# Peptides against a protein of PDB entry 5FRP, part 12

Target 1, 225 residues: chain A of PDB entry 5FRP
Amino acid sequence: VEWTESIPQIIATREDISKELNQALAKTFIDSDPRVRRTSVMIFNKVPVTEIWKNITNKAIYTSLLHLAREKHKEVRELCINTMAKFYSNSLNEIERTYQNKEIWEIIDTIPSTLYNLYYINDLNINEQVDSVIFEYLLPFEPDNDKRVHRLLTVLSHFDKKAFTSFFAFNARQIKISFAISKYIDFSKFLNNQESMSSSQGPIVMNKYNQTLQWLASGLSDSTK

## One batch from the design tools (peptide; made by RFdiffusion4, then SolubleMPNN)

Design b2_p24_1_s1
Fold by OpenDDE base, seed 5:
Structure b2_p24_1_s1 (fold): chain B 225 residues (1-225), chain A 24 residues (1-24)
Amino acid sequence: as target 1 above (225 residues)
Amino acid sequence: EEERKKLLEEAKEEAPELAEELEK
């Protein structure tokens, strides 16, 4: 009986503690020290998604995470982009949509738009990273057609106009890249054949090969930068 | 610092994995 009477007080106390913790954590995402911001982002990467959703209830934390995608500090920004994409994917896979978590989902559902909007910065390194996280986390390879379509529809359902534009541009670019790679392979095979190289087509194919390489290289970030 | 320590201890009880990451 005494234990039962103490339960409401314990629950109330825990709720208060959780609120204070969330408030304290929210401040770390906007800390002036990039190391603090990095550590805060790492919480979303290291802690299981189910535990994050359970314990991180302050919407400001999630909003702040999304803002770090445009962080001035390169390392923090890159970490954030990877982390938020992974977190989005994990959330879709493991977290149910309920009335209680609706407000958080409203924020999380904007992650795809947030990422696709980064293409407008017109930075090759950022573009490459966004490409990577899209294929790895947002729209991963899924052999099940129904699951793949469902994921795609989920991602697109919350797009703003800019994100849609970027999405179509990205897809168009990927098609071109895939085609270029295919041609590169064909040209390489042709050039490796001595009989083909000695033919009248040899110089023509070599030129096309070089053009293809140049085109591919121009779209890729310099790994040394 | 004491308040932070108290919050961390409380967090360890409620969310041990979260608390571990906050201590790093």
Scores: peptide ipSAE 0.022, ipTM 0.559, DockQ to the pose 0.012
Fold by OpenDDE base, seed 1:
Structure b2_p24_1_s1 (fold): chain B 225 residues (1-225), chain A 24 residues (1-24)
Amino acid sequence: as target 1 above (225 residues)
Amino acid sequence: EEERKKLLEEAKEEAPELAEELEK
């Protein structure tokens, strides 16, 4: 009986502690020092997704995490993009949608749109990173057709208009890249054959080969930047 | 700073993994 009477007080105390902790953590995401912001983002990478959902209840933390995807500090931004994509995927796989976590899910469900909207920055490094996290975390390879379609529909269900536009543009680009790679292989095979290279088609294929290489290279970020 | 220490101690009890990351 005494233990039962202490439970509300313990719950209240824990709730207060949790609130204070969440408030303190929320401040670290907006700290002026990029090292502090980096450390805050790393929490989402190091702590299991189930524990994050349980203990981080302040909506401002999740909103701030998503906002860091557009910050000026390159290292923190890159870390944030990878982190939020991974966190989204893990959340879909491990966290059930309940009445209690509905408000957090409303934020997390915007991660795909947040990521696809980064294409409008028109930065090659950002584009490559977004491409990578889409294939790794948002729309991973899934041999089961029903699961694949379900994941796709889940991702698309919360898209804004800009994200839809980027999504279609991305797919169009992927088709073009795939086609270009296929042609590159064909041209390479042709040029490796001495008889074919000595033919009237040799110079034409060589030109097409070089154009294809240039096009492919133009889509890659400068590794020195 | 004292408030931070108190929060960290409380976090260690409730969420040890989270507290460890906050101490870094």
Scores: peptide ipSAE 0.022, ipTM 0.541, DockQ to the pose 0.012
Fold by OpenDDE base, seed 4:
Structure b2_p24_1_s1 (fold): chain B 225 residues (1-225), chain A 24 residues (1-24)
Amino acid sequence: as target 1 above (225 residues)
Amino acid sequence: EEERKKLLEEAKEEAPELAEELEK
């Protein structure tokens, strides 16, 4: 743990990390101690993306990072999912594709598929986290249509069949959620109007409101878990 | 929310095409 905690400083200060150090770092990602694995993942959060790409040249590290998305240890898994999504986004924004980094990009380009494949685990907590990182990092809000489409196409271009299936399911769900939220807002406005509530439609809207809330709530994980 | 809706619509249009290309 202590050794791994020192790595961010080393990466920040040294332009070239030795092959041996990369190999040692790679081992920390598969360490039996979750704390070591956690610390290893945190390197990707503490070190600028440009420095990581420059200094972390062992592809096994990146591969191992992706594997931790399915880690049994909840804290490590959750951290990893957030980290890899953020790292992907930052890489797209800040790292150019070159011949020298092609092999690493081949791995990084699988992050979207890796994340979307987590939906097949059928865990509500994981699903919510994946949803979150998709909106925050993979497919962030972008007012520029061209940039938004470009990002979307970039993400989709490396999907496997399973990821596509999950993607379509996700989008279908998100559309429904968006629609439900919109209805919720409309119903709430209606219910806040006394004249509207006194109308013949009052009870009908109340019922629809409750149904909408129930539907929205059913998709949420237990916060206590 | 508006941007989300736009993104979803774009995904509906673009994803099928990409999926088809990958399946060839």
Scores: peptide ipSAE 0.000, ipTM 0.272, DockQ to the pose 0.086
Fold by OpenDDE base, seed 2:
Structure b2_p24_1_s1 (fold): chain B 225 residues (1-225), chain A 24 residues (1-24)
Amino acid sequence: as target 1 above (225 residues)
Amino acid sequence: EEERKKLLEEAKEEAPELAEELEK
């Protein structure tokens, strides 16, 4: 009987411990030491997504994670961007939307918008990283059309106006790059044909080839700086 | 430090994977 009476107190104590742990963890995300912030972000990479959702219930932790995407410390920022993108993807795949986790999902659903808004910083390294995580985690290649469309709609459903603008700009850029690559290949094939090179069009195609190559190289060089 | 140690010990019992990452 005494043991049974102690169970509610133990449960209450555990809830308190869990709450205290969450509060302590929340403080680590805003610590002045970038090493502490880095370690805190790494929790989301090392712990399974299901365990994160189960044990991290303080919404401030998730909000702080998203905020670190814009911090000044380069290493922490880069880690955070990769982490939140991966966490978003894993959450979509493994976590069910319930009434109990609704408030956390409201934060997580802003990750795509948060990432696309980083383009406005106008930093080439950040842009490259955002491009990378979009293709790897947010909008990965999916051969199933229904799944691909569903993911796309999910990502877009919480965009603000700035994110939409950035999204369209990104897509436009990708289309242009794809087109340029296609033309580069066509020009290369043409130039590799001796009969074509000896034709009156040879010099014209050579010029277009060089222009295309220069354009592609300029885009790539900016990503490597 | 003592409070942190206590929290870590409690975390080990409730969420071992989280506690391991907090100790690093």
Scores: peptide ipSAE 0.023, ipTM 0.561, DockQ to the pose 0.012

Design b2_p24_1_s2
Fold by OpenDDE base, seed 4:
Structure b2_p24_1_s2 (fold): chain B 225 residues (1-225), chain A 24 residues (1-24)
Amino acid sequence: as target 1 above (225 residues)
Amino acid sequence: EKELKELLEEAKKEAPKLAEELEK
């Protein structure tokens, strides 16, 4: 435990973590003591994402982190779920995809699937937590439609079949509504522009607008029952 | 409130169609 607690400081101060340290860290993630595992997960919370990517090069560590999402120890599991979701989001925002980090990204890209697969455990506490981290980290509210869509597509691009199923069950409707609302706003802005209405695109936009409204109306009616 | 299992089963049935729609 004490050794593991020192790791964040070491990572923060040293640009080059030895292979040995990575190997040792990998072992801490699978340690029999939940406190050790907890501390190991906390490294990902205490160390900036850029430093993690730079210094933690052993893919087994990342794999082990993801595995802890199904940890028997509740506290470790909960911490892990939050940590991996946050780490995923931070990685998307701050880490460029390169040839050198491709293998790690392949693992990190499975985080969304890993999280959505937790719904199959059918535990209310887990479900609540997964919901929370999805909205906080995976699919956060983004006012920019393009960014939101891009994030969504990124998340979905690596889904397994089970994750897709869970996604559609729990979140797809909300996402669709969000998109529809966004389109509605855009169309409304367009319609308010008289110059745009007089254009050849006017009727096309109006048609799309009406379709969107119809869809929204249909969706809202189902949510109120 | 539909049980999670029921929702998942429904989603499973709809998922292929929805996936196709998203790819469009």
Scores: peptide ipSAE 0.000, ipTM 0.304, DockQ to the pose 0.107
Fold by OpenDDE base, seed 5:
Structure b2_p24_1_s2 (fold): chain B 225 residues (1-225), chain A 24 residues (1-24)
Amino acid sequence: as target 1 above (225 residues)
Amino acid sequence: EKELKELLEEAKKEAPKLAEELEK
């Protein structure tokens, strides 16, 4: 009976420890020393994505990670760009969307926009790096058409207007827009056929689809003007 | 692969030292 009373304290202690660790980590991301910031970013590279999501619950950490993409220190910035892209891809592959992690996902879902917005800095080195991580992590080669389309839709669904514009300017040439659109249409047909099957994922996919269609339509209209 | 806890501990240890070095 006495050991049961210790469990809440242990859980609380673990939560407290976790909270303390999160608070400490949040501070390291904004530390004045670039080496400290670098080390902080490396955590996301060295720790499995599942463990990151489990243990890093402070939103400020993720927000800070994304901000480091515009860091003045070149090494930290470059590391951050690579890290966030990889982390995004790994998260999409390994982390389920739950109510508990919704707020973190809202931040992580902005990674594609964050990366595409870096093109507006008009720095050749940054552009090259962004190109690299896009093709390696954001929109990797995927032989499965459905998976490829799903990934594309996921990436596009959270774009801001600037990111969307950058996508069309830089990557739409590389990703045959026509092919992407065609596959999007095919996916739409697939979803319409599956919507007849009451899958719990139907509404989420439809929302992504509609959002992507809206952006594609908007982008195409702007390109025709 | 270092555990997150170990990395966080390392980061915590390095942060003050690095801050002190930057203030010099």
Scores: peptide ipSAE 0.067, ipTM 0.567, DockQ to the pose 0.013
Fold by OpenDDE base, seed 3:
Structure b2_p24_1_s2 (fold): chain B 225 residues (1-225), chain A 24 residues (1-24)
Amino acid sequence: as target 1 above (225 residues)
Amino acid sequence: EKELKELLEEAKKEAPKLAEELEK
């Protein structure tokens, strides 16, 4: 019975320590020294996503991380863009949405819009980096069509108007091509299976395969024009 | 892999030191 009474105090003490750490970390993200800001961002790269969500509870830290995507210091900005994209992807894969973490998710869900809005800066280096992180982390290659669609819908669900415009301008075509290629691969595998070709589904799959090939051919031809 | 607590403590220690070095 006595040990049970000590648990609240231990929890409270741990909470206090966690609060102090969060407050200290929040200050480092807005430090005047770029090296300090860089080190702060690196925490999100070095620590597992589950531990970050558990221990970093101050919403200001996440807001500050997102703000660094527009940082004037090139090295910090580039690191931040990569970090926030990776963190978003890892969070989607590993963190469940709960009532307790709702406020943090509201911030994290803005990462896709934050990244796509960087295209409006009209900087070639930034554009290349944004392209890279989108295809590596936000919309990675996924052979399962249902998983790809679900990820795409998740990313788009929190877009602002500017992000939607940017998405369709820069990346929508590439995503469509990726989907078509995946279907093509699946159909090719099916066609290579002789048992599947003799089935009632054979002609239907062959027709879809041909349609996909025609679409790919037309899309590639239009890109070369 | 360093535990989160260790990384946070390291960040807490390094950040002020780095800030002080840059102000020199």
Scores: peptide ipSAE 0.047, ipTM 0.545, DockQ to the pose 0.012; fails the geometry check
Fold by OpenDDE base, seed 2:
Structure b2_p24_1_s2 (fold): chain B 225 residues (1-225), chain A 24 residues (1-24)
Amino acid sequence: as target 1 above (225 residues)
Amino acid sequence: EKELKELLEEAKKEAPKLAEELEK
């Protein structure tokens, strides 16, 4: 009976510890020492996304993470860009949108815009990194059309005007290629099925296949230049 | 939880001020 009375105190202590931890973490993200900031960012890389969402509830931490994408220290900046992109992708895959986490999602949903806005810095290294994380984490290759479209729409749904502009300028071509490749694979599978070729849809699919091949050939030639 | 605590401990080593605040 006495141990049951201690449970509320333990829970309260844990909540207090959690609050204190969040406050302390918020300070580390803005620490003057880049090593401290780096270590703070690494928490988002090493801890499972579900545990982060559960334990890191201070909005300031997420806001500070996003701000580090524009910091002067190259190593921390690069780490932050990779981390936030990966964290965004993992969050989309593993974290449900609830009323309780709405405020954090409002911040996380700005990650795509934050990344695309980095193109305006006009730094070649940053641009290359942004390209890399976009195609690795934000808009990865997805053979399922519905999933691919859903991910794309999710990413675009929170874009600001600048992000839309940069999206169309820098990434639209690559996205189109990815879609075309997916269609090519589907058409190839269809064409390999003799029963499908004998159907009324056969000629239509063949026409689309040829158009896709021509488009892919044109797109690949431009990417190698 | 354990993994987060371990990372926090590492952060504490690099940030003495953080360590003091967490011990309060």
Scores: peptide ipSAE 0.029, ipTM 0.539, DockQ to the pose 0.012

Design b2_p24_2_s2
Fold by OpenDDE base, seed 2:
Structure b2_p24_2_s2 (fold): chain B 225 residues (1-225), chain A 24 residues (1-24)
Amino acid sequence: as target 1 above (225 residues)
Amino acid sequence: LQKEFNELVEKLEKEAEEEEEKLE
C-alpha cells in the first residue's frame, strides 16, 4: 500500500525532472556561446526523431531551433538549416499527428516556410543550402505520385505569402537552370565538332556558350567563402 | 548549463539505444 502511494509522487518527480531538463535545454539554444548553441542543435541530429518528440516537450526549444536559421554565426546557421530540414522530413515520415502533439506540429509545420523565407536574405551561400535541403528533405524525389502530391500539399499548407512567392521564384529558377544546362550541352557538342567550329556559326555559338556558363556560374556560391 | 545539457543528451542517447534493442 505504501509503495502504491509513492507512485504518484515518483511520477510527479519524473515529470518535474523532465520539465527541468527541458527548461535547461531551452536555455542552451539562446546561450551567448556559439559552441553551446551548436551542441544544442546537434541533439536533433544524434537522437532519433521518435525520442525527440517523446522527451522534448517544451515549445520554446523548437521555436528557438527555427530562429537559429537566421543566426549570425555561419557554422551554427548552416548546421541548423540542415538539421531542421532533416528533422521535418523525419517527423513527416515517422511521427503520427495526435491531439497530444498538435502544438509541437504547429511549430514544425512552419519549417518549410521558415526555410523558403531565407531566400529574402539574398545570400548565395544560404540560397545554395536552401536549394539543397529542399531537394534532399522537403521535396525529395518520390516515384509514387500520390505520396509526392501529398508531401507537396503538406509543405504548402502552412506557407505564408512570402514563402509562396519564394516557392514560385524557386521553381521558375530551376526550370531556367535546367534549360540552361540543356543548352550548355548542345553548345558543347557543337563546339566539339571541328566542322561546326569552322562554320560561320562557330563564333556565335561560342559567344552563347560563354554567356550560358557565366549565367550558370553566377548562381554558384564562392567555395572559398 | 553545459553540464545539464550533457546529462540530457546522454539520457536521450541511452533511451534511444534501449528502444533499438527492443526492436531487434
Scores: peptide ipSAE 0.046, ipTM 0.533, DockQ to the pose 0.012
Fold by OpenDDE base, seed 3:
Structure b2_p24_2_s2 (fold): chain B 225 residues (1-225), chain A 24 residues (1-24)
Amino acid sequence: as target 1 above (225 residues)
Amino acid sequence: LQKEFNELVEKLEKEAEEEEEKLE
């Protein structure tokens, strides 16, 4: 009889410890030291997604993670953007939707919208990073049509108006980039042919080639900045 | 706070390892 009475105390103690740890972790995400914030974000990279969902139950932690995507500190921001995109993808793949985790999913489901809204900052470095994480984590290559459509619908289902607009703009830009790359390849082939270069079309193609290169380069961030 | 955080991370890592060992 006495051992049975100890079980509730053990459970209560464990829950209390878990709550305290979650509260402590929540504070680290808003710490004034960027190194502390960085370390906090890294937890989501080091710990398996299933363990994160199981042990991190304070919604403020997830909200704070998403907020760091707009942080002034470049390194922390970049880490956060990659982390939240990867975490979103892993969560979709490995975490079931239950009544108990509904509140956390409500936050996680806003990650795509949060990322697409970063395009409105109009920063080339941020744009490049967001482009990268979209292709790597949000909308990865999927040969199965049903899975691809399902993923797309999942990503879009929680978009705000701005995210939708950004999504369409992104897609339009990607089409333009693809077209420009195709032209670049064609022009390069033409210019590598001596007979073609000696033709009346040679100078015209050279000009178009240069314009295409300039356009492509203008969309790339300066790696030195 | 940082100490508590590190302890939490270590705990989470240990729990993850234990779960992996159970699956093997």
Scores: peptide ipSAE 0.038, ipTM 0.530, DockQ to the pose 0.011
Fold by OpenDDE base, seed 4:
Structure b2_p24_2_s2 (fold): chain B 225 residues (1-225), chain A 24 residues (1-24)
Amino acid sequence: as target 1 above (225 residues)
Amino acid sequence: LQKEFNELVEKLEKEAEEEEEKLE
């Protein structure tokens, strides 16, 4: 653990991390101690993306990072999911594709698929987290249409079949949620109008409002669990 | 898992359609 905690400083201070260090770091990602694994993942959060790409050249490290998305240890898994999504986004923004880093990009480009494949686990907590990182890191809001499309195409270009299926399901759900929210707003406005509420439609809209609310709530994980 | 996921997707799609019909 202590050794792994020192890695961010080493990466920050050294321009060239030795092959030996990379090998040692690779081992920390598969360490039996969750704390070691956690610390290893945290390296990707603490160290600038440019420095990671420069200094971490062992493919096994990146592969291992992606594998931790299915880690049994909840904290490590959650951290990993956030980390890899963020790392992906940062890499797209800051790292150029070169011949030298091609092999690493081949791994990093699978992050979207890796994340979307987590939906198949059918865990509500995982699903919520994946939803979150998709909106935050993978497909963030982009007002520029060209940039948005380019990002989308980049993400989709490396999807496996399962990821595509998950993607479509996700989008379908989002459309439904959006529609429900829109209706919720409309119903809320209606109910806030006293004249409308006193009308013959008042009770009907109230019922629809409640149904919409229940539907929206059913899609949310129990925060207490 | 894929089968279960597909079933879930189908269920969600169906539920969404039903809700759209109810809200219309």
Scores: peptide ipSAE 0.017, ipTM 0.371, DockQ to the pose 0.081; fails the geometry check
Fold by OpenDDE base, seed 1:
Structure b2_p24_2_s2 (fold): chain B 225 residues (1-225), chain A 24 residues (1-24)
Amino acid sequence: as target 1 above (225 residues)
Amino acid sequence: LQKEFNELVEKLEKEAEEEEEKLE
């Protein structure tokens, strides 16, 4: 009986300790030192998603994580973008929606919108990274049509107007890239044939080939920067 | 803050290990 009476006090004490730890963690996400912010983001990569949801209950931590997607420090920003995308995907797969975690889900459900809004920065490195995490974590390849549609609807259901616009622009760009690559291949085959190159179409195809290459290259970031 | 942060990380890592051991 005495042991049972001590359980509520122990739980209350643990909750208090947990609250203090959560408050301390929230401060590390806004620390002036990029190394501290980096280490804070790494928690979401190193700790299983189920343990994060269980132990990190301060909504300010999740809000701060999302804010770091626009971090000035390149390394922290890049880490944050990958981390939040992965965390979103893992949460969808492993975390049940309950009344108790509703407030956290309201924040996590904005991750897709947060990521798609990064396209408005108009930075090639950021664009490439966002493209990558969309294919890897947000809208991964899924052979099951019902699962694929369900994931898509989930991602879109919390979009703001800007994210929705970016989504359409992204898809249109992917179609254009695919078409350009197909044409590049066709032009390359044509140019590798000596008989075709000596034809009246040779110079025309060469020009189109160069234009296609230039267009494709313009969409790539400088790997040296 | 750094001390409290490290303590939280250690706690989370320990709990994760314990859950993995239960699944195995």
Scores: peptide ipSAE 0.055, ipTM 0.555, DockQ to the pose 0.011

